Peptides against a protein of PDB entry 9GMZ. Designs and how they scored, part 26

Target 1, 343 residues: chain A of PDB entry 9GMZ
Amino acid sequence: TGFPLELLTRPATERLAYFENYTVAHPRLKEVYEILMRTIAEPAGASFIFVYGASGVGKTTLRLRVEQKLTELALPKLESDRARVPVVGIEAIAPESRYFNWKEYYTRALITLEEPLIDHKFDYGVRGISRDNFGKINVESKVVAPALRRALENALIHRHPDVFFVDEAQHFGKVASGYKLQDQLDCLKSLANMTGILHCLLGTYELLTFRNLSGQLSRRSVDIHFRRYCADSPEDVQAFKSVLLTFQQHLPLAETPNLVDHWEYFYERTLGCIGTLKDWLKRVLSDALDREATTITLKDLQKRALSVAQCQKMFKEIQEGERQLSETEADVQNLRSALGLGA

## One batch from the design tools (peptide; aimed at target 1 V24)

Design b2_p14_5_s2 (made by RFdiffusion4, then SolubleMPNN; from b2_p14_5, 6 letters changed)
Fold by OpenDDE base, seed 3:
Structure b2_p14_5_s2 (fold): chain B 343 residues (1-343), chain A 14 residues (1-14)
Amino acid sequence: as target 1 above (343 residues)
Amino acid sequence: SLEPLDSDLFERPK
């Protein structure tokens, strides 16, 4: 089944919004989704989940779909417990300054946690934090990071989400010279421990550096590798082509573009990352709609493709991350062999 | 044969 044909008579904004909201349940996304949902339901004493993978693999899409599902599953309980928020998700911001802005992080987390139209005003126990008449959280400039942390801890305890998502979590690693990444991890660990709330950090392979720095985090964390599709795997190539076919059918254009015939070019410029593919197609669709075009051509694709230089950079980052994981797997095998557990 | 992938896992309930 393709897009609703009635979209062809709708404004460009609605057509674009349809495609933007459309999600392909591709095999890797489904697998990671199932693992993540199961881990959230049964954390088995874990305080952290790490979801790592290439930039543009689809981690944000995964997060949003899990947030949606957790919200749906919580609806029956939310009728009786109006204080509960089923899930909270934020995106970590790359610091404009040399320092990670904890004040901004806590403020954004608090705002996001309180965005649901919760009838009951929560008192954060911190002066200078208030709700307006629309329920929006206002934080006065005088409120310092330690006070915002306490407010967030109290809010997390009171709202008791099943999970706290932090997207782009590799930005915690962007510490100025002289600051220890360990201190950032200790802050997050303390927040998870004090609130009893499971934290899920989603990010690039730079998150592996976080895992390696703390042997204590390793005991209380679950790892989920969100893999890209690899061209050396026939199954992965087939899945990638199936994704192209699916997107081809869901582009709200009068004439269905032939994306599948260009699969190698799509792979070259996405490195098997479906998020990158979707974002590329969104840009191309937007251009086509602006021109009132009936279809998308190869020239339209080329106009919005990532440059070869960008792809080469991204590929190096992926290769380094995949290498680190492979080395870790080899280390596990070596340890097992050394312990006499066999291959 | 190449087959389209389902989106059902992520469809919003109507």
Scores: peptide ipSAE 0.213, ipTM 0.798, DockQ to the pose 0.379
OpenDDE base, seeds 1, 2, 4, 5: peptide ipSAE 0.173, 0.053, 0.183, 0.202; ipTM 0.785, 0.728, 0.792, 0.797

Design b2_p14_5_s3 (made by RFdiffusion4, then SolubleMPNN; from b2_p14_5, 6 letters changed)
Fold by OpenDDE base, seed 4:
Structure b2_p14_5_s3 (fold): chain B 343 residues (1-343), chain A 14 residues (1-14)
Amino acid sequence: as target 1 above (343 residues)
Amino acid sequence: SLQPLESSLFERPK
């Protein structure tokens, strides 16, 4: 089963939108999705979920699919509880300055929680926060970060989402000189404790620094490693080839391109990260549609590939993250042995 | 044999 053949008669914009919205349910995505959905349903006293993995592994796709599913599951209950938001998801912004902008974070979180479809006017308890006639939140420039935090705490309590997602959460680690990363963690912990809302932080392997800084967070956190596909694993290579086969069937082109025959080149330029692969194919598809091409060639792929230098940099960052995790696993075994527990 | 992956987990209800 491939793309709907009627797309071949549709505008380039509809053909591109089809592929953009298409998600391959690859083994690692399914596994992490199931673990995450189960953990959200039964947090067992956890206040945090950490989802970490390589840049471009597909964490944003995971978040969006979980948000969609939680919304679908909540629909029957939302008819009776009009104040409830089933899920909230934001992306943390990389600060232009040397420190994380909490004022911007709280403002974005408030705007996302207070979608126009919620008829209930909520009093934020803070002067300078209002809704316009279209239900959009306006935050006056005079509103300070501690006031925005209180407004967000009140909004989270009132809307009671099943989970609060923060994508690109490694940006919380951007602390100015003289500040402690611990202070950022204490702020997040306090927000989760005051609201009773489960927080899910998605990010790169830089999130591992957060995991190790607070033994109190570790006791109330669940860790989910979103692994890339590894070329040294025959099973992972087979899964990666199956992803390529699936994508080639869902590219809305007159002639199905043979992506599988180029699997090594795709692996070389994606490092086994399916998000990076999808973004690459999207760029190449856009170029092909602009030229009214019937298929995608190797030359078309090469034109939009990441450079070898970019791949080498990304690979070093991945290797460092994977090393830190392997050392942690060894430390667990050493701790168990030292406690007189069997390996 | 190499087989395509099912997308069924993420299909939007039409």
Scores: peptide ipSAE 0.159, ipTM 0.778, DockQ to the pose 0.372
OpenDDE base, seeds 1, 2, 3, 5: peptide ipSAE 0.151, 0.157, 0.156, 0.144; ipTM 0.771, 0.769, 0.772, 0.771

Design b2_p14_5_s4 (made by RFdiffusion4, then SolubleMPNN; from b2_p14_5, 5 letters changed)
Fold by OpenDDE base, seed 4:
Structure b2_p14_5_s4 (fold): chain B 343 residues (1-343), chain A 14 residues (1-14)
Amino acid sequence: as target 1 above (343 residues)
Amino acid sequence: SLEPLESSLFERPK
């Protein structure tokens, strides 16, 4: 089963949009999706979920698919509870300054929670926050971060989402000189505690620094490692080849390209990260559609590949993250042994 | 054998 053949007669924009919206249900994505959905349904007193993995592994795709599923599952209940939002998801922005911009974070979170479709005018309890006639939130420049926090706390309590997603959450780790990373964690912890809303932070291996800083967060957190595919694992190589086979069948081109024969080159330039692979194929597909090409060639792939230098940098960052996790596993075994527990 | 992966988990209801 491949792409709908009728797409070959459609505009390039529709063909590209098909591929953009297509998601391969690869083994690691399925596994993490199932764990995350189960944890959201039964948090067992957890206040935080940490989802960490390599850049381009597919964390944003995971978030969007979970948001979609939670929305679908909530639809029957939303008819009776018009104030409820089933899920909220934001992306944390990299600060231009040396410190995380909490004012911007709270503003973006409020805007996302208060979608125009919610007929209920909520009083934010804060002067300078209003809705326009189209239901869009306007935040006046005079509104300070502590006031925006209170508005967000009130909005989260009132809308009561099953989970609050924060993508690219490693940006909370950007702290100015003289500030403690602990203060950022205490702010997040306080927000989760005051609202009773489960927070899911998705990010790079830099999130591991957050996990280790607070023994109190660790007691109320669930950790999910979104692993890349590793070339030293025959099972992972087979899964990666199956992803390539699936993508080649879902590229809306007249002639099916043979991506599988180039699996080593795809692995070299993606490091086993399926998000990086999809983004690469999207760029190459766009170029092929612009040229009205019947297929994708190796030359087309090479034109849009990440450079070897970029891949080497990304690989060093991955190796450091994987090393930190392996050391943590060894530390758990050492702790168990020291406690007189069997390995 | 190399087999295509099912997308069924993420299909939008039409």
Scores: peptide ipSAE 0.185, ipTM 0.788, DockQ to the pose 0.372
OpenDDE base, seeds 1, 2, 3, 5: peptide ipSAE 0.088, 0.053, 0.035, 0.043; ipTM 0.742, 0.754, 0.717, 0.747

Design b2_p14_6 (made by RFdiffusion4)
Pose (drawn by RFdiffusion4):
Structure b2_p14_6 (pose): chain A 343 residues (1-343), chain P 14 residues (1-14)
Amino acid sequence: as target 1 above (343 residues)
Amino acid sequence: SYATSAAMKELWEE
């Protein structure tokens, strides 16, 4: 397989768009996607889905692909319920203040729930907020956060989304003190419990500070680790080389450049993160299409790669996250012994 | 489709 040969006659813009729209279902992403879809289809009391992963591993692409896939299920379902949004997804806003702005979060979450059939919803539940009949949801600055949250709860319970996505969930950790970390997530827990809607949180390894704050949160959450490819296990190396081969075969050029020969350098500057690899390859392809190059040279790859210091910081954070998420037989034995079960 | 994340945009800007 490979890129369509017709693209050679088309201008560079069509090649670039093709490569941007191209995706690879590498094994780690496939497994994480399968786990996430299975867990969303049946939460069974869980109120959180944590998706831990390094920067550029593909959390955002996973969210988008699962949103698109779940939207397909909604069309047959719509014949039964005319007013139902299948999936709601938003991004956590990094606050300018010392603490996360819950009022702005509620405002944006309610705004994202705008539908053309707003007449079905009627009143949101609290005065001071309504659509301006122009397709935009208007909220009043005098409306307090408890009332806005109550309106969001009512809107969510009415629409009943299958899953609620909060991309970049590490921004929830912006707090004014050292003790507010548990409360920051307890508020979202209460919201999810009352609305009966699973809140899937995606973020980098900084989200691991939100892992096990309390036993209640521990039970109300499901951990999904979007592991990067590691050079230690030969199978992961084989998979990383294979992804490079797929990219080598699928980037539009006159002749396919050799990328497997330089797999070590790619891993050096990408640490196995597939998104980081594709961003680099797309940047190199764009640079090459400017000069109409027929192949990719190593010099082109080196010109628009990542700095050593950047990759050092990436690896340090990744090592800390993998160390914190590691699970061994020793931990299972320790838990067995402490539980008094034995063996 | 593929999308570049905000964290990755920040990283490339650095």

Design b2_p14_6_s1 (made by RFdiffusion4, then SolubleMPNN; from b2_p14_6, 7 letters changed)
Fold by OpenDDE base, seed 1:
Structure b2_p14_6_s1 (fold): chain B 343 residues (1-343), chain A 14 residues (1-14)
Amino acid sequence: as target 1 above (343 residues)
Amino acid sequence: MYVRSATMDRLWAE
């Protein structure tokens, strides 16, 4: 089973869009998805879910899949409760200074939560927040961060999503150290507590440093590690090869390229991260379609590959993150052993 | 709009 053969007669834009919208289900994605869905359904008093993983591992794909599923599950209830939003997802923005831009965060969250098609309007209780003629939220520049926070709290309470997703959540930690970093954690904690809405923070391993600064957040959080595929695991290698096989079958080209035979090269330049692999293949496919090529060659792959230097840098960051998680797991095991609880 | 792949649907149905 591959791409629809009719795509070969379609414009390059449609062929590329097919591949962009195509998602390969793979074991790590499925595993993390099931854990995340279960945790959202039964948070057991948790206020936070943390999803850690390498850049390009597929965290955004995971988020989008969960958002889709939660929306599907909520449809019957949404017919009766027109005020409800089943899920909200935003991306945290990297700070331009040593301070996280809360005003921008709250504004984006409000805009995302208050879709134009929502029939049930409510007063945000904040002057300078309005809907335009198209139902889009407009926030005047004079509205300050504390007022936007209050508006978001009211909106979250009223819309009552099952979860609030924040992608690239490591950006909360990219602030000045000390008391200011603690203030950011307290701000997030307070937002979750005041609204009663479960927050899911997805990010790189830098998110661990942020999380570990608050013992209180640790007690009310569930951790999910979205692992990359490792070349030292035969099962992971087989899963990675299976992903390559699936991608080669879903590249809308006249001749199916042999990606699987080059699996080591793909692994070398993606570090076992499926998102990185997809982005690479997307760039190569775009080039091939622009040339009206019948297939993808190794030379085409090499042209769009990450450099060795980029891969080395990314790999060091991954290794450091994996080490930190392994140490934490070892500490838990040591604690269990010390308590007389089996491993 | 996220287009679900047939492969995704199969792997999620299992």
Scores: peptide ipSAE 0.008, ipTM 0.440, DockQ to the pose 0.050
OpenDDE base, seeds 2, 3, 4, 5: peptide ipSAE 0.006, 0.007, 0.008, 0.006; ipTM 0.422, 0.428, 0.408, 0.416; seeds 4, 5 fail the geometry check

Design b2_p14_6_s2 (made by RFdiffusion4, then SolubleMPNN; from b2_p14_6, 6 letters changed)
Fold by OpenDDE base, seed 3:
Structure b2_p14_6_s2 (fold): chain B 343 residues (1-343), chain A 14 residues (1-14)
Amino acid sequence: as target 1 above (343 residues)
Amino acid sequence: MYVRSAAMERLWAE
């Protein structure tokens, strides 16, 4: 089934919003979703989940879908425990300086965790943290990072989310030295341990460098690789074409564009990353709606495509990440063989 | 940002 035909008579903003909110349930997303949901339900003593993959593979979409599902599953429990927040998700900010801004991180986490509509408000035990008339958290500039951390620890304990999501978590690794990176990991580990809350860090392959620096985190973490679609796999190519078919059916335009016939071009400019594809199509749709166009042409696609140079850069980063993972898998196999365990 | 369902919004508004 395609988009609701009534959208053709609706404002461009509603048509665009429809497409933006539409999610294709593609095989890789479903697989990672199921693994992640199972891991959250049964962490087996893990304190961390690492979800890594290419930029634009769909990690944010994954997070949002998991957040929605966890919320739905928590509803019966929330009737009796109105203080609980089922899930919390933030995006890590790239540091403007050589140092990660923990004050900003804790502030954003508190604001996100403390739902304005929740009736069961509590005192954080920190002066300078308050709620406005709308229940929104306000943090005074005088509040220091250690105080915000204590407030967040208390909030996480009281709200008891099933998981704390941190998107773009590779930004924790953007510090001037490896020593500082270890300190960041230890800080996150301490927060998870003190609160008993499972943390899920989603990021690019740069997150692997962060993950590998802490042998201690390795023992208490689950790794989930969110793979892109690969053109060397016939199955992956078919899945990618199926995604294109679905998107073309869900573009709220009078005439259905033929995206599938251009699958190689779409693959070339997305590297098999469905998030990149969706963002591209969103830009093109926006342009088409602004022109009151009946369809999308190849020329329209070309205007909003990533450049070849951008794709080449992104592809090198992906290949390096995939190589590192492949080497790790080979090392495990070699270790097993050396131990006399069958391959 | 935390994703709220319409059901959660109703529950917290009650």
Scores: peptide ipSAE 0.043, ipTM 0.562, DockQ to the pose 0.029
OpenDDE base, seeds 1, 2, 4, 5: peptide ipSAE 0.000, 0.006, 0.005, 0.027; ipTM 0.389, 0.372, 0.386, 0.504; seed 2 fails the geometry check

Design b2_p14_6_s3 (made by RFdiffusion4, then SolubleMPNN; from b2_p14_6, 7 letters changed)
Fold by OpenDDE base, seed 3:
Structure b2_p14_6_s3 (fold): chain B 343 residues (1-343), chain A 14 residues (1-14)
Amino acid sequence: as target 1 above (343 residues)
Amino acid sequence: MYVRSRAMERLWAE
C-alpha cells in the first residue's frame, strides 16, 4: 500500500507532513521497540534503560512510538487517575557553554510533564513557577536549578509516568572533564531514586561512557543496542532495500521514484541508518514539492546527500561504538568461560 | 508470533 492518492491534490505542506509522520516498521525498530516496551513493563528493579546506537538510526522515532503506545495503553487508567501522565519525553540540549544547563533541562521537563489540558493543577511549592490562564507553565528567570529540581521531583511523583525519556542523552557527557560526567550521572541517579521513576536515556554510543563510569548504575540499568543495518549481512541488505521500497511508495509524488535501484548509494550516504535516510528523503521531497516536480531524480538525491567526508566521520564514530560493544560482549563471554558457565 | 506482528503494524499504520 502506498500513500493516499488524494495527497497529490493537497498543498505541499500537507504532502510533506504526511511523509514526516510516516514511519517504516523496519526489523531493527520492531525488535528494539519490543525489548523497550517489555523492559518498561517489567523493569525488574532497573532504574535506567540505556538505548544506544548510531546517530540517525531512529532512536527519536522509537521514543515517539513508545510514547504513543504507552499513552494508548494508559487511557483506561487515566479515567480513574486524572493526575497521572503515562509517559514523559524530553530532548537533552547540547550546552552552548562547557556545562550542561540543568536549569533549562528541569524547565523543559516540567513544561513537557505538565500538559496544559491537565485539569488537576499541581502546586509545585516553588515560588516563581506558575500556570498561565491557558494552563502553560511559566518559570520565572529567578528560579534556581535546585528549586526546579525539587519541582520536577514533586511533579514526577505526582504524575507517576511509567518512564521518563531523555533523548540525545549523550549531551550529558559533553562536559569538559570526566569528573563532571560522574556528577551528571549522580544527579540523574538521584532524580530516579527520589522519584521512583524509570529513566530511559536514548543517545549515541557516547552513552557507553556512562555505563563504564558507574558500576552501580550498570547494576540497575538495562542496555538496548539499536543497531544499524550492515552491508556485510545479506539479511540487513534485504531489510534496507525493503525500507527503500516502502519509502518510495510513500513519497507523495505523481511518479514513484526508483530508490531501490540506487540502494548502494543510499547505503553509502546513510551508513544503514534509517533515520538518516528518512531525513534525506524528507529534504529531497521538500525540494521536489517546491518545484512542483512529478518525481525525484538521482540529481535531486545528490543535491541533498551528506558529503563523503561527513559519512566518513560518522562511520568512524559508529565503528568505535560497535568496537566498544564487541569488546564488552567478549569480556562477558570470557568471564563466563573463566567461571565455568560456558558461553 | 503472528498476533504480535499485527499489533506492531497498527502502531506504524497510524
Scores: peptide ipSAE 0.010, ipTM 0.454, DockQ to the pose 0.033
OpenDDE base, seeds 1, 2, 4, 5: peptide ipSAE 0.009, 0.006, 0.007, 0.009; ipTM 0.482, 0.436, 0.431, 0.471; seeds 1, 2 fail the geometry check

Design b2_p14_6_s4 (made by RFdiffusion4, then SolubleMPNN; from b2_p14_6, 5 letters changed)
Fold by OpenDDE base, seed 5:
Structure b2_p14_6_s4 (fold): chain B 343 residues (1-343), chain A 14 residues (1-14)
Amino acid sequence: as target 1 above (343 residues)
Amino acid sequence: PYVTSAAMRRLWAE
């Protein structure tokens, strides 16, 4: 089934919003979703979940869908426990400086966790953290990072979410000269341990660097690889074509564009990343709506495509990440062989 | 960036 036909009579803003909010339930997304949901339900002593994959593979979409589902599942329990927050999701911000800004991280986390309408508001025991007349958290500039951390720890313990999501978590790896990435990992580990809250870090293949740094983290973490679709796999190509077909049906235009016939071009400029594909189509749709066009053409697609140079750069980053994971799989096989476990 | 807050707002407004 396609988009609601009544959208064709609606403003361009509503038509664009429909497409922005639409999610294709493609095979890789479903697979990772099921693994992540099971892991959150039964963490088995894990303190961390790492979800890594190419930029634009759809990690943010995954997070949003899991947050929605966890919220839905928690509703019956929230009737009796009015202090509980079922899930917390934030995006780590790329530092303007050479250093990850923990103060900003803690502030954003605290603001996100403390919804103004939530019942049972409590004092954090930190001067300079207050609520306005609307119940919104305000953090004064004078509040230092250690105090914000303590406030966040108390809030996480009190609100007891099933999981704390951090999107774009590779930004934790942005450390100053002379500082160790290990210190950042120890900080995160300490926060998870002190609160008893499961943390899920979503990010690029740069998160693999975190995996390699601590044998202790590896023992308390679950890894989930969100793979792109690969052109050398017939099944992956078919899945990618099916996604294109679905997007064709859900572009709110008077005439259905033919995207599937151009699947190779779409693959060339997205590298099999569905998020990149959606963002591309969103830009093209926006242009079409601005022109009051009835459809989109190949020329419209070409106008908003990533450059070949951008794709080449992204592909090199993907290949490096995939190589590291393949080596890890080989190492597991070698370890099993060395242990006398059959191949 | 505050997706959780928006979801909670809907939950607590009901």
Scores: peptide ipSAE 0.037, ipTM 0.619, DockQ to the pose 0.035
OpenDDE base, seeds 1, 2, 3, 4: peptide ipSAE 0.025, 0.016, 0.008, 0.009; ipTM 0.545, 0.466, 0.400, 0.424; seed 4 fails the geometry check

Design b2_p14_7 (made by RFdiffusion4)
Pose (drawn by RFdiffusion4):
Structure b2_p14_7 (pose): chain A 343 residues (1-343), chain P 14 residues (1-14)
Amino acid sequence: as target 1 above (343 residues)
Amino acid sequence: PPPPVLAPPTEPAP
């Protein structure tokens, strides 16, 4: 397989768009996608899905793919319920203040729930907020956060989304003190419990500070680790080389450059993160299409790679996250002994 | 702006 040969006659813009729209279902992403879909289809009391992963591993692409896939299920379902949004997805806003702005979060979450059939919802539940009949949800600055949250709860319980996505969930950790971390997630827990809607949280390894704050949160959450490819296990190396080969075969050029020969350097400047690899390859392809180059040279790759210091920071954070998420037989034995079960 | 539309993914080459 490979890129369509017709693209050679087309201008560089078509090649670049093709490569941008191209995706690879590498094994780690496939497994994480399957687990996430299975868990969303049946939460069974869980009120959180944590998706831990390094920067550029593909959390956002996973969210977008699962959103598109779940939207497919909604079309047959719509014949039964005319007012139902299948998936709602938003991004956590990094606050300018010391603490996360819950009022702005509620405002944006309610705004994202705009539908053309707004007549079906009627009143949101609290005065002071309504659509301006121009397709935009208007909220008043005098409306307090408890009333806005109550309106969001009512809107969510009416629409009943399958899953609620909060991309970049590490921004929830912006707090004004050292003790507010548990409350920051307890508020979202209460919202999810009352609305009966699973809140899937995606973020980098900084989200691991939100892992196990309390036993209640521990039970109300499901951990999904989006592991990067590690050079230690030969199987992961084989998979990383294989992804490079797929990219080598699928980037539009006159002749396919050799990328497997330089797999070590790619791993050195990507740490196995597939998104970081594709961003680099797309940048190099864009640089090459400017000069109409027929192949990719190592010099082109080196020109637009990542700095050593940046990769050192990436690896430090990745090592800390993998160390915190590691699970061994020793931990299972310790838990068995402490539980008094034995063996 | 709206989210981008994605093409179906491809399995890795052997």

Design b2_p14_7_s1 (made by RFdiffusion4, then SolubleMPNN; from b2_p14_7, 5 letters changed)
Fold by OpenDDE base, seed 2:
Structure b2_p14_7_s1 (fold): chain B 343 residues (1-343), chain A 14 residues (1-14)
Amino acid sequence: as target 1 above (343 residues)
Amino acid sequence: SAPPVLDEPVEPAP
């Protein structure tokens, strides 16, 4: 099964949009999706879910798919409860300063939570928060971070989402020298506790620092490791080749490119990260469509590949994250041995 | 935008 052949007669924009919206349900994505969906349905007293993995592994794709599914599942209830929002997802922005901007975070969270199409206007209890003529939330510059926090707490309580997603959540770790990352975690913990809303933080392996800093958060958190495919695993190599085969069938080109024969080159330049692979193929497809090309060549791939230096940097970041996880597992075994519980 | 299509990966022939 490949792309709809009718796309070959469609504009380049529609052909590109098809591939952009195409998602392979690869084994690691499916596994993490099922764990995340179960954890959201039955948090068992957890206040946090941490989803961590390599940059470009597909965390944003996972989030968007879960958001879609939660929305679909909530539709019957939303017809009766128009005040409810099933899910909220935001991306944490890297601060321009050395400090995480909580004022901007709360503002973006409020704007995302309070979609213009929500008929029920909520009073946030804060002066300087209003809706424009389009129903969009406007926050006046005079509104301070503590007031925005109270507004967000009230909005989260009123809208009662099943989960609050924060993508690129490693940006919470960007605190200035002398402020503890603990203070940021305590702030998030307080928000989750005050609202009763489950928070899901998605990010890089930098999120592992959040696990280590709060023994109280660890007791109320679920960890989900979104692994890359590893070239030392035959099963992972087979899964990666399957993804390449699937993508080559879903590139809306007149001639199907042979991507699978180049699997090692794709692996070298993606490190087994399917998001990185998809983004690469998307860039190459865009170039091919702009040229009215019938297929993609190795030269087209090479023009849009990450450099070896970029891949080496990304690989070091992955190895450090994978190492930290392995050390944590060893520490648990050492603790059990020291407690006399045996291996 | 069309909803994202989820498809299972096709197994390569051995």
Scores: peptide ipSAE 0.186, ipTM 0.788, DockQ to the pose 0.277
OpenDDE base, seeds 1, 3, 4, 5: peptide ipSAE 0.070, 0.020, 0.033, 0.036; ipTM 0.743, 0.604, 0.674, 0.658

